# Ledger of designs, part 134: peptides against a protein of PDB entry 5VZU

Target 1, 271 residues: chain A of PDB entry 5VZU
Amino acid sequence: GRTLEDIFHEHMQELILMKFIYTSQYDNCLTYRRIYLPPSRPDDLIKPGLFKGTYGSHGLEIVMLSFHGRRARGTKITGDPNIPAGQQTVEIDLRHRIQLPDLENQRNFNELSRIVLEVRERVRQEQQEGGHEAGEGRGRQGPRESQPSPAQPRAEAPSKGPDGTPGEDGGEPGDAVAAAEQPAQCGQGQPFVLPVGVSSRNEDYPRTCRMCFYGTGLIAGHGFTSPERTPGVFILFDEDRFGFVWLELKSFSLYSRVQATFRNADAPSPQ

## One batch from the design tools (peptide; made by RFdiffusion4, then SolubleMPNN)

Design b2_p21_1_s3 (from b2_p21_1, 13 letters changed)
Fold by OpenDDE base, seed 1:
Structure b2_p21_1_s3 (fold): chain B 271 residues (1-271), chain A 21 residues (1-21)
Amino acid sequence: as target 1 above (271 residues)
Amino acid sequence: ELEKKYLELTKKLPPSYSYEF
């Protein structure tokens, strides 16, 4: 039977061949599209913009990071043989913060896996509950009762009903125990390490992180076949660096801000 | 099962991932 090694060699040969074909296509037919940078908003976790990512056999990728309320998105600017340009390579749920354990327990891949899968099940439950409320609201289209004919406006007279004195029923203000929203501790940077068995192309990743969130990454076969979302962890390191742990792939992608200033790259103001 | 899991893993694996077989 084919060994895992045979499958690896076949896949690597195909990827090298595809990479060669794609690089050779630059000499023949290029379609250029203008890219606009998303405007920065005050509530954005970091400044949106272009990031260079290193993941997988394809090497360097350019991703646009953007914010959409309680969601962040990484959109591919560079395509690869699996996923075309314009696809969302990562989707981040900013409602679902992940708390990393201590540095010793961060080495345990099973602990990270447990934490991520528990968050994934909460996200699924919230989607099911929100789907049920939207479903029950549509069921009460009661039968269209036949509109009875417009009866004429009888002009009956304004009888002055008497001044009922408002009784001052001094209802005691029930102490609404304001659930003290624990102040979002401006996260002092937590020591960070990849779990054992998570592959990184570069061991030069930040050893301190600010925040982590639940997210999903897009994976597909060659030619964008059977696209699926796999669970992962978005890791914010600083204003210019973030990571994504692909849980099922046991891989880490580091993204660093493109430091080049682009003139006239701002989105046109919505007219 | 193992082949499918490996094909899923290889979709984003770094080429430097030496699987010790």
Scores: peptide ipSAE 0.025, ipTM 0.637, DockQ to the pose 0.063
Fold by OpenDDE base, seed 2:
Structure b2_p21_1_s3 (fold): chain B 271 residues (1-271), chain A 21 residues (1-21)
Amino acid sequence: as target 1 above (271 residues)
Amino acid sequence: ELEKKYLELTKKLPPSYSYEF
């Protein structure tokens, strides 16, 4: 029977062949497009810009991180055999923070999976509710001519009765001690470890994270076949590093800021 | 079945996925 090794070798051969086909197609026609850096906004989680993915054997991957209100977007600057340049590789929902458990429970992939899938279900519910409100508001109230509803009659029904006494039982209001949500200490990163069975190319990832958010990643077959969004976790480590956990793929991608200074890379001011 | 699922996953895997076998 085919071994996992045989399947791996065939996949690697297909990947190399696809890379060769894509690179060889560029010999005759290069299209250059100017890339502008997104303008930084005060409410941006970190400075927007270019990030390098640690995609190991696949080579250099560059992603543009940008902020769009309560959403962040990673856009591919470099294409690959699966996903072409200009596609949105990650979409982050900054409304839906992921609370990582303690360091012991972070090692449990099933716990992370539970947390992410619960948030995914909330996001789906909110999308369904917001879709219903937008649907009902377009109900054209055509002028229903008020046909005069007939005068159906009076009936009087009756009377009684009396008594019973006000038992005073003064049950003391138990002080519902509102568990003060401890203000998430904004300054100190929490300890971070990848779950057991999540593949990382390098064990050299930050062991502390500032915050995590729900997000989705784009996956596709070779030649951008059957593209779909898969659930994951965006992990902010610091101003220059973020990660993405691909939940269904059990993989982790680290992204580091490109430290190159670009002259005249600012977006033209909207005239 | 497992082989087909593995091939489908492998083909969809981001380039970031290292198959450490």
Scores: peptide ipSAE 0.027, ipTM 0.660, DockQ to the pose 0.087
Fold by OpenDDE base, seed 4:
Structure b2_p21_1_s3 (fold): chain B 271 residues (1-271), chain A 21 residues (1-21)
Amino acid sequence: as target 1 above (271 residues)
Amino acid sequence: ELEKKYLELTKKLPPSYSYEF
């Protein structure tokens, strides 16, 4: 019977052959696109830029991390047989922070699954509610029939009436000091471990994480067939490393910043 | 089962995708 190793070997051969075919066909279809690094913003969770990821058998991939208000995006710079370059491999909702349990409960895949699926349902509800508000707002533009209301000039008069009695009632507004939720100290990383049964290509991942967020990852068949978004967890380790747990795929991807400096890689200022 | 584990590890296909090998 085929082993998992046999299947990986066959797939590795297929991927090598596909890469060879693509590289041999380059003379016919090379489209060069300049990539610009997104400008860093003060509110960015980390500096945007290029990150190197490893996707098991797919090998080395380059992803651009960028921030878009309360969303982050990982855009593929390198395509693969499944997902072409320029696709958003991960979309992160920075509104939906995931709180990881203690280290003991982090080993439980079902606990992580529960937490992620609960957040997924909240995100779906918010999308439905926001869709209804956008829908109801369009419905009330009934055609304002421009009835030509006539110009009548009524002028009249100035009456003065006087007296301003100054009722004093000094009701002290009780200062309900809204306990400013101390911004959860972004400084101390929590202990981190992958759940049992989550596959990592490398066991050398950071054992502490700063923050986790709900996100979705893109998966597809060869030739970008049947593209779907699967739920997952974005894990910020530090300024130069993040991970993504693909929940349905029970897999982890580690991404590390590309330390290369690029000259003239900044986006042109919008003229 | 083994093929499903392979697809999960490779992130190729959605869980609903019947990969005809």
Scores: peptide ipSAE 0.027, ipTM 0.655, DockQ to the pose 0.063
Fold by OpenDDE base, seed 3:
Structure b2_p21_1_s3 (fold): chain B 271 residues (1-271), chain A 21 residues (1-21)
Amino acid sequence: as target 1 above (271 residues)
Amino acid sequence: ELEKKYLELTKKLPPSYSYEF
């Protein structure tokens, strides 16, 4: 019978062949598209820009990280046999922070899975509720036919009535304890370890993280077949490094900032 | 079962997906 190793070997052969086909296409007329760096905003979690993925046998992948209010996006600059360039490889929901447990419990993949799946269910509920509010608002544009109903004029009456006494009820000013929004502690980084059974091609990942968020990753077969979004964890390590845990795939991708400066890479100012 | 794992493997294993065999 085929082993898992046989299946992996067949898949790797197909992947190598596809990479060879893609690289051989560079001998043909190439269309070049200019890529602009996204402008930095004050509310951006880190500076947006180009990040290199450590992808072992897949080689060097480049991802553009950008911020869009309460969402972050990783857009593929380099395509691969599964996902073309320009696709959103990761989408991060900055509303849904993930709290990692202690180091001992971080080694438990089932605990991470529980936490992520509970967040995924909350995100689905919020999407359903927001879909209902958008649906009810459209119904009320019934055409009010402007029937011109006429002018009739009446009449007088004056009556006076007097009395009602002002009750002085001196309601004490309840101290509105302003729930001090605890300033988002740019706190001491939390110790970080990958769960047992999560594959990392590079053991040289940061052992301390700042913040984690719920996100989804794009997966697809060869030739971008059957594309789907899978749940994951975005892990911010520092200003120049982030990771993504692909939950269903039990894998970890590390991304590091491209330190190269690009001239004339700024987006044209909207005129 | 094996075909399902093949489909899961041919679904873009992120390049980080080393199946340690």
Scores: peptide ipSAE 0.027, ipTM 0.681, DockQ to the pose 0.081

Design b2_p21_1_s4 (from b2_p21_1, 14 letters changed)
Fold by OpenDDE base, seed 2:
Structure b2_p21_1_s4 (fold): chain B 271 residues (1-271), chain A 21 residues (1-21)
Amino acid sequence: as target 1 above (271 residues)
Amino acid sequence: TLEKKYLEEYKKLPYSYSYEF
């Protein structure tokens, strides 16, 4: 059988070959496309723009973060051997906030996995319900010809009986202790740690996060083979940093804002 | 182990499809 060493060597050879193929294309013909920065909106979670990710053997990646109502999107500006430029590397559902547990329980990967999979199931249910409402609304315009089917009759069934005893039972009003929704202190970040067994390329990640959301990441084989969406957690650290936990892969990706001012990079206002 | 090194490098490829072994 193939050893783990043989498979590792084959994978590394294939990765090197794919990188060589892509880089060798530069000697033939380069096409340039202008990239515009997304317009910032008041309701955007953070300022949209270019973020720098660092992924293992791929090296430096550039992602455009943009906001689309209750969704955020990371679009690859740099391609890699698996996922070409222009693909949506992450899609974030801003309706589905993830509350991280305390710092001790954050070390438990199974707890994070449970929380994410529960949210994934809610998202699937919402998609099914929304699909049914769209389906039922089209069917009912068939002309109901009102055939006048007839007036069948009378039956009288009967009368009984009286008794009225007025039992006084004075049920005490159980104090519904309104669980005070602790006002989500919008300003104070919570302590953050990666679960045990989640790999980060750098141990120097922010140890405090502002908010977490459910999301999906794009994964694919070399040459963009068998592309699929895997569940994960978007972690907002601050205005300039976010992370993504790839749940199934047990990996963490850190993204940092590109601190470059681009003149005339704003999208032309739609006239 | 080679396995741990492989898994570390493979996990550094968050875009790599799970090779069905």
Scores: peptide ipSAE 0.024, ipTM 0.610, DockQ to the pose 0.091
Fold by OpenDDE base, seed 5:
Structure b2_p21_1_s4 (fold): chain B 271 residues (1-271), chain A 21 residues (1-21)
Amino acid sequence: as target 1 above (271 residues)
Amino acid sequence: TLEKKYLEEYKKLPYSYSYEF
């Protein structure tokens, strides 16, 4: 019978052939777009830049990691048959840290699933609450009935009301100490293992992680059909490596920094 | 073409096959 390895090899040959057909059919229509490296900011979780990643059967891909306040974003530099280049393959919410359990409980996929789904529900609630505050402010522009211009009432003289002494109601402005969100301290690295039943292309992944965050990954059918965001876990291993656990797909993508230095890759300073 | 038939067959692969395998 076909081994699993034979099926994987055939499917990989199929994907390579698809990539080859796509590239070869577009050879005469290749538009080169310059990509600039994102500027580094002091508050960036790690240095932004190019990372090489593995997407299951799609093989090696290049993503650009960038930071946008409390969000991180992985942009596809390489497209695949499902998701074209320029799409946001991962979106990470740096407000929603995931605390992994101990190493024994990390092997339990259902425990990771529970943790991620609880965070997903919190994110959904926060989005609904923030949507309500924006909604109530717009409602009360009732139609200004054009009430007819009432006649100009006569300017009655301003009676000199007496000098009411300003009571110095020194209402101390309660310093709402905006709890300065402590910069996400690089937690002590914890032991890391993939849950049972999560596939990895390579068993050689870091066995210690610094921190994890809730995120969503983009999935789609061939030709970018029915694109949706699936919940997952962004795992920061170190300055040069991160992972993404695709929860619903039970897959893990490892991303490693591209060590190549590019000349003139920095965005021109806005003059 | 064989390519067009191949692309049409490949579009029928469920999302899962793209990421699971």
Scores: peptide ipSAE 0.022, ipTM 0.578, DockQ to the pose 0.352
Fold by OpenDDE base, seed 4:
Structure b2_p21_1_s4 (fold): chain B 271 residues (1-271), chain A 21 residues (1-21)
Amino acid sequence: as target 1 above (271 residues)
Amino acid sequence: TLEKKYLEEYKKLPYSYSYEF
């Protein structure tokens, strides 16, 4: 009977064949698009740039990490049979920090799932509220036909006199205890472990993370069929490494900075 | 089934939505 290994072997052969067919059929029709690295901004969580991800069985992928105010984005530079190049493989909400529990509770997938789904619901509520504010604001700009109201004559408003006595009301300065915004603690690294049942390609991932954020990942069938966004956790390990936990898929992807320096990769200055 | 287990493992890929057997 077919083993699970036989089925995986057959599938890997099919994926290799698909990749071979794709690369061979387009050999004469390769359109090269120049990639520009986003400029680094002082407020960027880490330096933007190219990262290499290893997705389980399918090998090496290149993702561009970029920052867009309170959002980060991973854009596929390499396509695969499911998701074409140029798609946003991950979208990170830098407003919604994920607080990981202690190491014992980090092993509990259901605890991570609870935390992520609570944040997902908040993000959904904020999108609904912001959609309503944007909707109500557009409805009231009916074209007011500015009927030319006739020029009523300027009645000379009389010069009422000056006698406002200065009432000395000594309002005590209420000590506005400025809630000291706790300086964004330059995040001392938290011990990190994957939950039980989350698959990683290997156990060689950073065991300390700086911070985590809510995000969504893109999944699709072959040929980019039925693309959808699945909830996950962006994990910043250091300046050169981040991860993404795909919650519904129970998988972890590790991304490492491409250490190659590219000449002339900067975006042209807007003229 | 083995196919169900395989599909569950295949679905763990971040780009994998579905595989038709």
Scores: peptide ipSAE 0.028, ipTM 0.581, DockQ to the pose 0.101
Fold by OpenDDE base, seed 1:
Structure b2_p21_1_s4 (fold): chain B 271 residues (1-271), chain A 21 residues (1-21)
Amino acid sequence: as target 1 above (271 residues)
Amino acid sequence: TLEKKYLEEYKKLPYSYSYEF
């Protein structure tokens, strides 16, 4: 039978060959599109912009990080054999924070898997409930037959008098126990380590993280075949670095801000 | 087979890592 090693070597040879074919296509007719940097908003988790990710045999890829209310999006600027340019490689739900365990339990992949799958199930339930409320609201527009109500004559309504008896309804103030929103402690960065069996191209990743969120990554076969969303964890390290743990793939991608300044790259103001 | 499933999962990888075996 084929060993996992044989399968891996065959796959690596295929990826190297594809990379060679794509790099050799630069001698062909290239179409250039101008890309604009997204505007920064005060509520953005970090400054939006270009990040470089490293993806095993594919090498260096460029992703645009942008914020859309309670969602963050990584959009591929560079395509690869599986996922073309312009696709959303990651989609992050900023409503669903992942709480990492202590450093000892972070080494346990099954614990991270449990936490992520529990959040995935909550996201699925919220989508089902929101779908039912939207469904029930549409059902009651039965065709109101607009029967033309006949013009009944203006009966002069008599001037009823002013008896303003002030009823002292002494409504007891129900103690609304204000659930104290515990202020989101701008927490001391949590010690961070990858679970055992999660592959990283580089072991030089930040050993402290600020926040983690539930997200999904886009995966596909070569030529963008059978694209699907796989669950994962977005890890914010700092203003210039984030990671994504691909749970089902047992892999970690590190993204670092492109420090190059681009002139005239700002989005045109919406006129 | 486990190998076929693994190959199908591996072909879905947006990237291959060198698994140190």
Scores: peptide ipSAE 0.033, ipTM 0.613, DockQ to the pose 0.085

Design b2_p21_2_s1 (from b2_p21_2 with F1M H5E F9L T15D L16K)
Fold by OpenDDE base, seed 1:
Structure b2_p21_2_s1 (fold): chain B 271 residues (1-271), chain A 21 residues (1-21)
Amino acid sequence: as target 1 above (271 residues)
Amino acid sequence: MDFTEVPDLPLMTSDKEFPVL
């Protein structure tokens, strides 16, 4: 029978062949579009911009990271046989932090899977609840018959009644031990390791992360067939590096900032 | 680049389009 290795080599050859066919048959059909860098905002988790990412078999790709209030988006600048350029490869919910367990329990894929799926369910519930409030408000515009404006009168502003000074009952200040919300030590990175059975192209990923968020990744068949959003984890390592764990695919993509300076890459001011 | 270390993304076998990245 074919081994997993044989099937993998065949798939890699197919991807290379597809890339060759697309680049050689459509070499004369290239559409060039200007890319603009997203503006940076004070509330952005990190500086937005271009990142080089690794997508398993597809190799090195370029992704634009941008921030949209409580959401971050990775948009493909380079396409592959599955996901074309301009698609949102990752969408991150900055409302839903993922708390990683200790380093020992991070090695357990089932523990990470549990945590992510519990967050996924909360996100679904919040979407259902917010959908119901928008529906009920439209029903009751019955026709307001315009009955006329009778001008009824000026009733007066009665007066100033007085002084009563009642006493200083000196009730003891019960020690409300203000549970000092320990300022979440948001600054010290936690140890990070990929779960066993999550595959990475490069074992040289940062072993410390700043924070994690729930997100979804876009997956599709060749030619962008059957596109769907799968659950994952956005891992912020530092200002220039983030990762994404594709939970269902058991894969990890590392993204590193493109350090190149681009001239005239700022978006034109909205006229 | 050693392509041998590429994780098993769901193998699109020619007969089954598994969604890939």
Scores: peptide ipSAE 0.016, ipTM 0.544, DockQ to the pose 0.087
Fold by OpenDDE base, seed 4:
Structure b2_p21_2_s1 (fold): chain B 271 residues (1-271), chain A 21 residues (1-21)
Amino acid sequence: as target 1 above (271 residues)
Amino acid sequence: MDFTEVPDLPLMTSDKEFPVL
């Protein structure tokens, strides 16, 4: 029978061959577009920019990380046989922080899966509720042509009714214990380990993470067939490194900032 | 960097639509 190594080797050869066919066939049909770096904002989780990712079989990919209010996006700068350049490989919901368990429970894939799926369901509910409020608010401004009913001027009089005493109903202010949003411990990263059975091409990933968020990754067949969004975890390690755990694929991608300085790569000011 | 140890996710061949990265 074929070994896992034989299947992997045959598959890697097929991907290299596909990449060669695509590059050689499209060499004459390449549309070049100028890439601009996203402007940094004070509220950005980290500086936006170019990151080099390791997608296992695809090798080295370039992703643009950008921030859009409470969302972050990873946009492919390099395409692969499945997902073309310009697609959003990852979408991160910065409203939905994932709290990783202790290091022992982080090794349990089922625990990570439970946490991510519970967040996915909350995100789905919020999208359904927000879709209903936006739909109902626009429907009721039919132009009521308010026919101008003539203002009858009824003048009636100023009756002086009397001195009702103020009852001192001393309603105790119920201490709304504002659940003190535990100040996001912005300082000390938590210990981090991949769950057992999550594949990482590089075992040299950071063993401490700053923050985790719910996200979705784009997955597709060859030629961008049947594209779908799979649930995952965005892991911020530091200013220059993040990861994404692809939950359904049981894989981890590490992204590291491109340290190259690009002249004239700043986005033109929005006119 | 030994590229040999962790089998990257088999992007399953064209005949079985496994959505891949």
Scores: peptide ipSAE 0.017, ipTM 0.531, DockQ to the pose 0.084
Fold by OpenDDE base, seed 3:
Structure b2_p21_2_s1 (fold): chain B 271 residues (1-271), chain A 21 residues (1-21)
Amino acid sequence: as target 1 above (271 residues)
Amino acid sequence: MDFTEVPDLPLMTSDKEFPVL
């Protein structure tokens, strides 16, 4: 029978051949577009910029991380046979923090899957509720027939200010035990391990993380066929490293900041 | 080229499930 190695070699040859065909089709007409780095904002989770991603068989990818209010986006700078350049490979919802369990329960893929799917369902409900409010608000613009009723000058009735007496009613302070929002432990990274059965190209991933968020990743067939968004976890390790767990694919991608300085890479000021 | 890099799952929903090593 074919070995797993034979299947791997055939797949790698197919990917290389596809990459070659795509590059060779453009040999006669290359369109270059300047890429600008996104401006950094004070409220950005980390400095935006270029990150080097690892996607195993796809090799080296470059992703632009940018922040858009309560969303972060990873945009492909390099395309592959499935997903062209300029697509949003990851979209992170910074409103939906993922709380990782203890290190023992982090090894359980089913526990991570449960947590992510519960957040996905909340995100879906919020989108349905917000869609209904936006729908009902548009329906009531019936054509107001502009009948020009003449403005009668309604007279200035004088403001009598009556002296309403101070009622002393001394209602007891019910001790609402404010559930102390545990201060986000902003300083100490929590221990991090990938679940058993989640593949990582590099076993040398950070073993501590700062924060995790719900996100979605883009997957597609060859030639960008049947593109869909799958649930995942964005993992912030530090200022220069983040990861994404692709839940349905049971894979982990590590992203490391490109340390190269680019001259004149800043976006032109809006004129 | 260090070919010992385990192929991460193709971000390919190709109808061909390539087994993740």
Scores: peptide ipSAE 0.019, ipTM 0.558, DockQ to the pose 0.058; fails the geometry check
Fold by OpenDDE base, seed 5:
Structure b2_p21_2_s1 (fold): chain B 271 residues (1-271), chain A 21 residues (1-21)
Amino acid sequence: as target 1 above (271 residues)
Amino acid sequence: MDFTEVPDLPLMTSDKEFPVL
């Protein structure tokens, strides 16, 4: 039978060939569109912008990181054979922090998998509950067929029911102190290591992370076939570096800020 | 581009399509 190495070698040759074909298509007809950098907001986890990402065998890709309230998004600026430009390669839920264990337990892929899958189930439950509240509000506009029932004159019965005394039972509404979600204090960096069996294109990744969050990555077959979202971990290392662990793929992508200054990359103010 | 990197094993999730990044 084909070995995993044979299948891998064939797949890598195909990916390299496809990457070569895609890059060679740039010589024929390029439609240039101006990309604007997302505006930075005070509540953004880090400054939004362009990052160079490593996708293992797929090579170097450019991703735009942007923030959308409690969500972060990585949008592909470069396409590859699987995921075209403009797709959201990663979507991060900034409400769902991943707490990494100690450095010994971080080496255990099954422990990371357990933590991520537990958070995935919480996210799924919250989506189902929020879907039910939005669903119940629409159900009661049944068409009132206004059948014109004839105006029977109901008589004005005058009954003066008596003054029942005001019991001022001042039940103080216990202020449910909505536990103010502590603004994500940039915690002291924790030691970081990839789990055993997670592939990294570069072993030179930061060994300390600030925060981790639940996220999903987009995966697809060649030509964007069968696109799906796989669970993963967004890892914030610093202002200029983040990672994504693709849980199912057992792979790690490192993203580093593009240090190039782009003149006139700011979005035009809406007039 | 250094292509000498340890190759990412495709996830065999199905007989036909290896979902990749």
Scores: peptide ipSAE 0.017, ipTM 0.543, DockQ to the pose 0.091

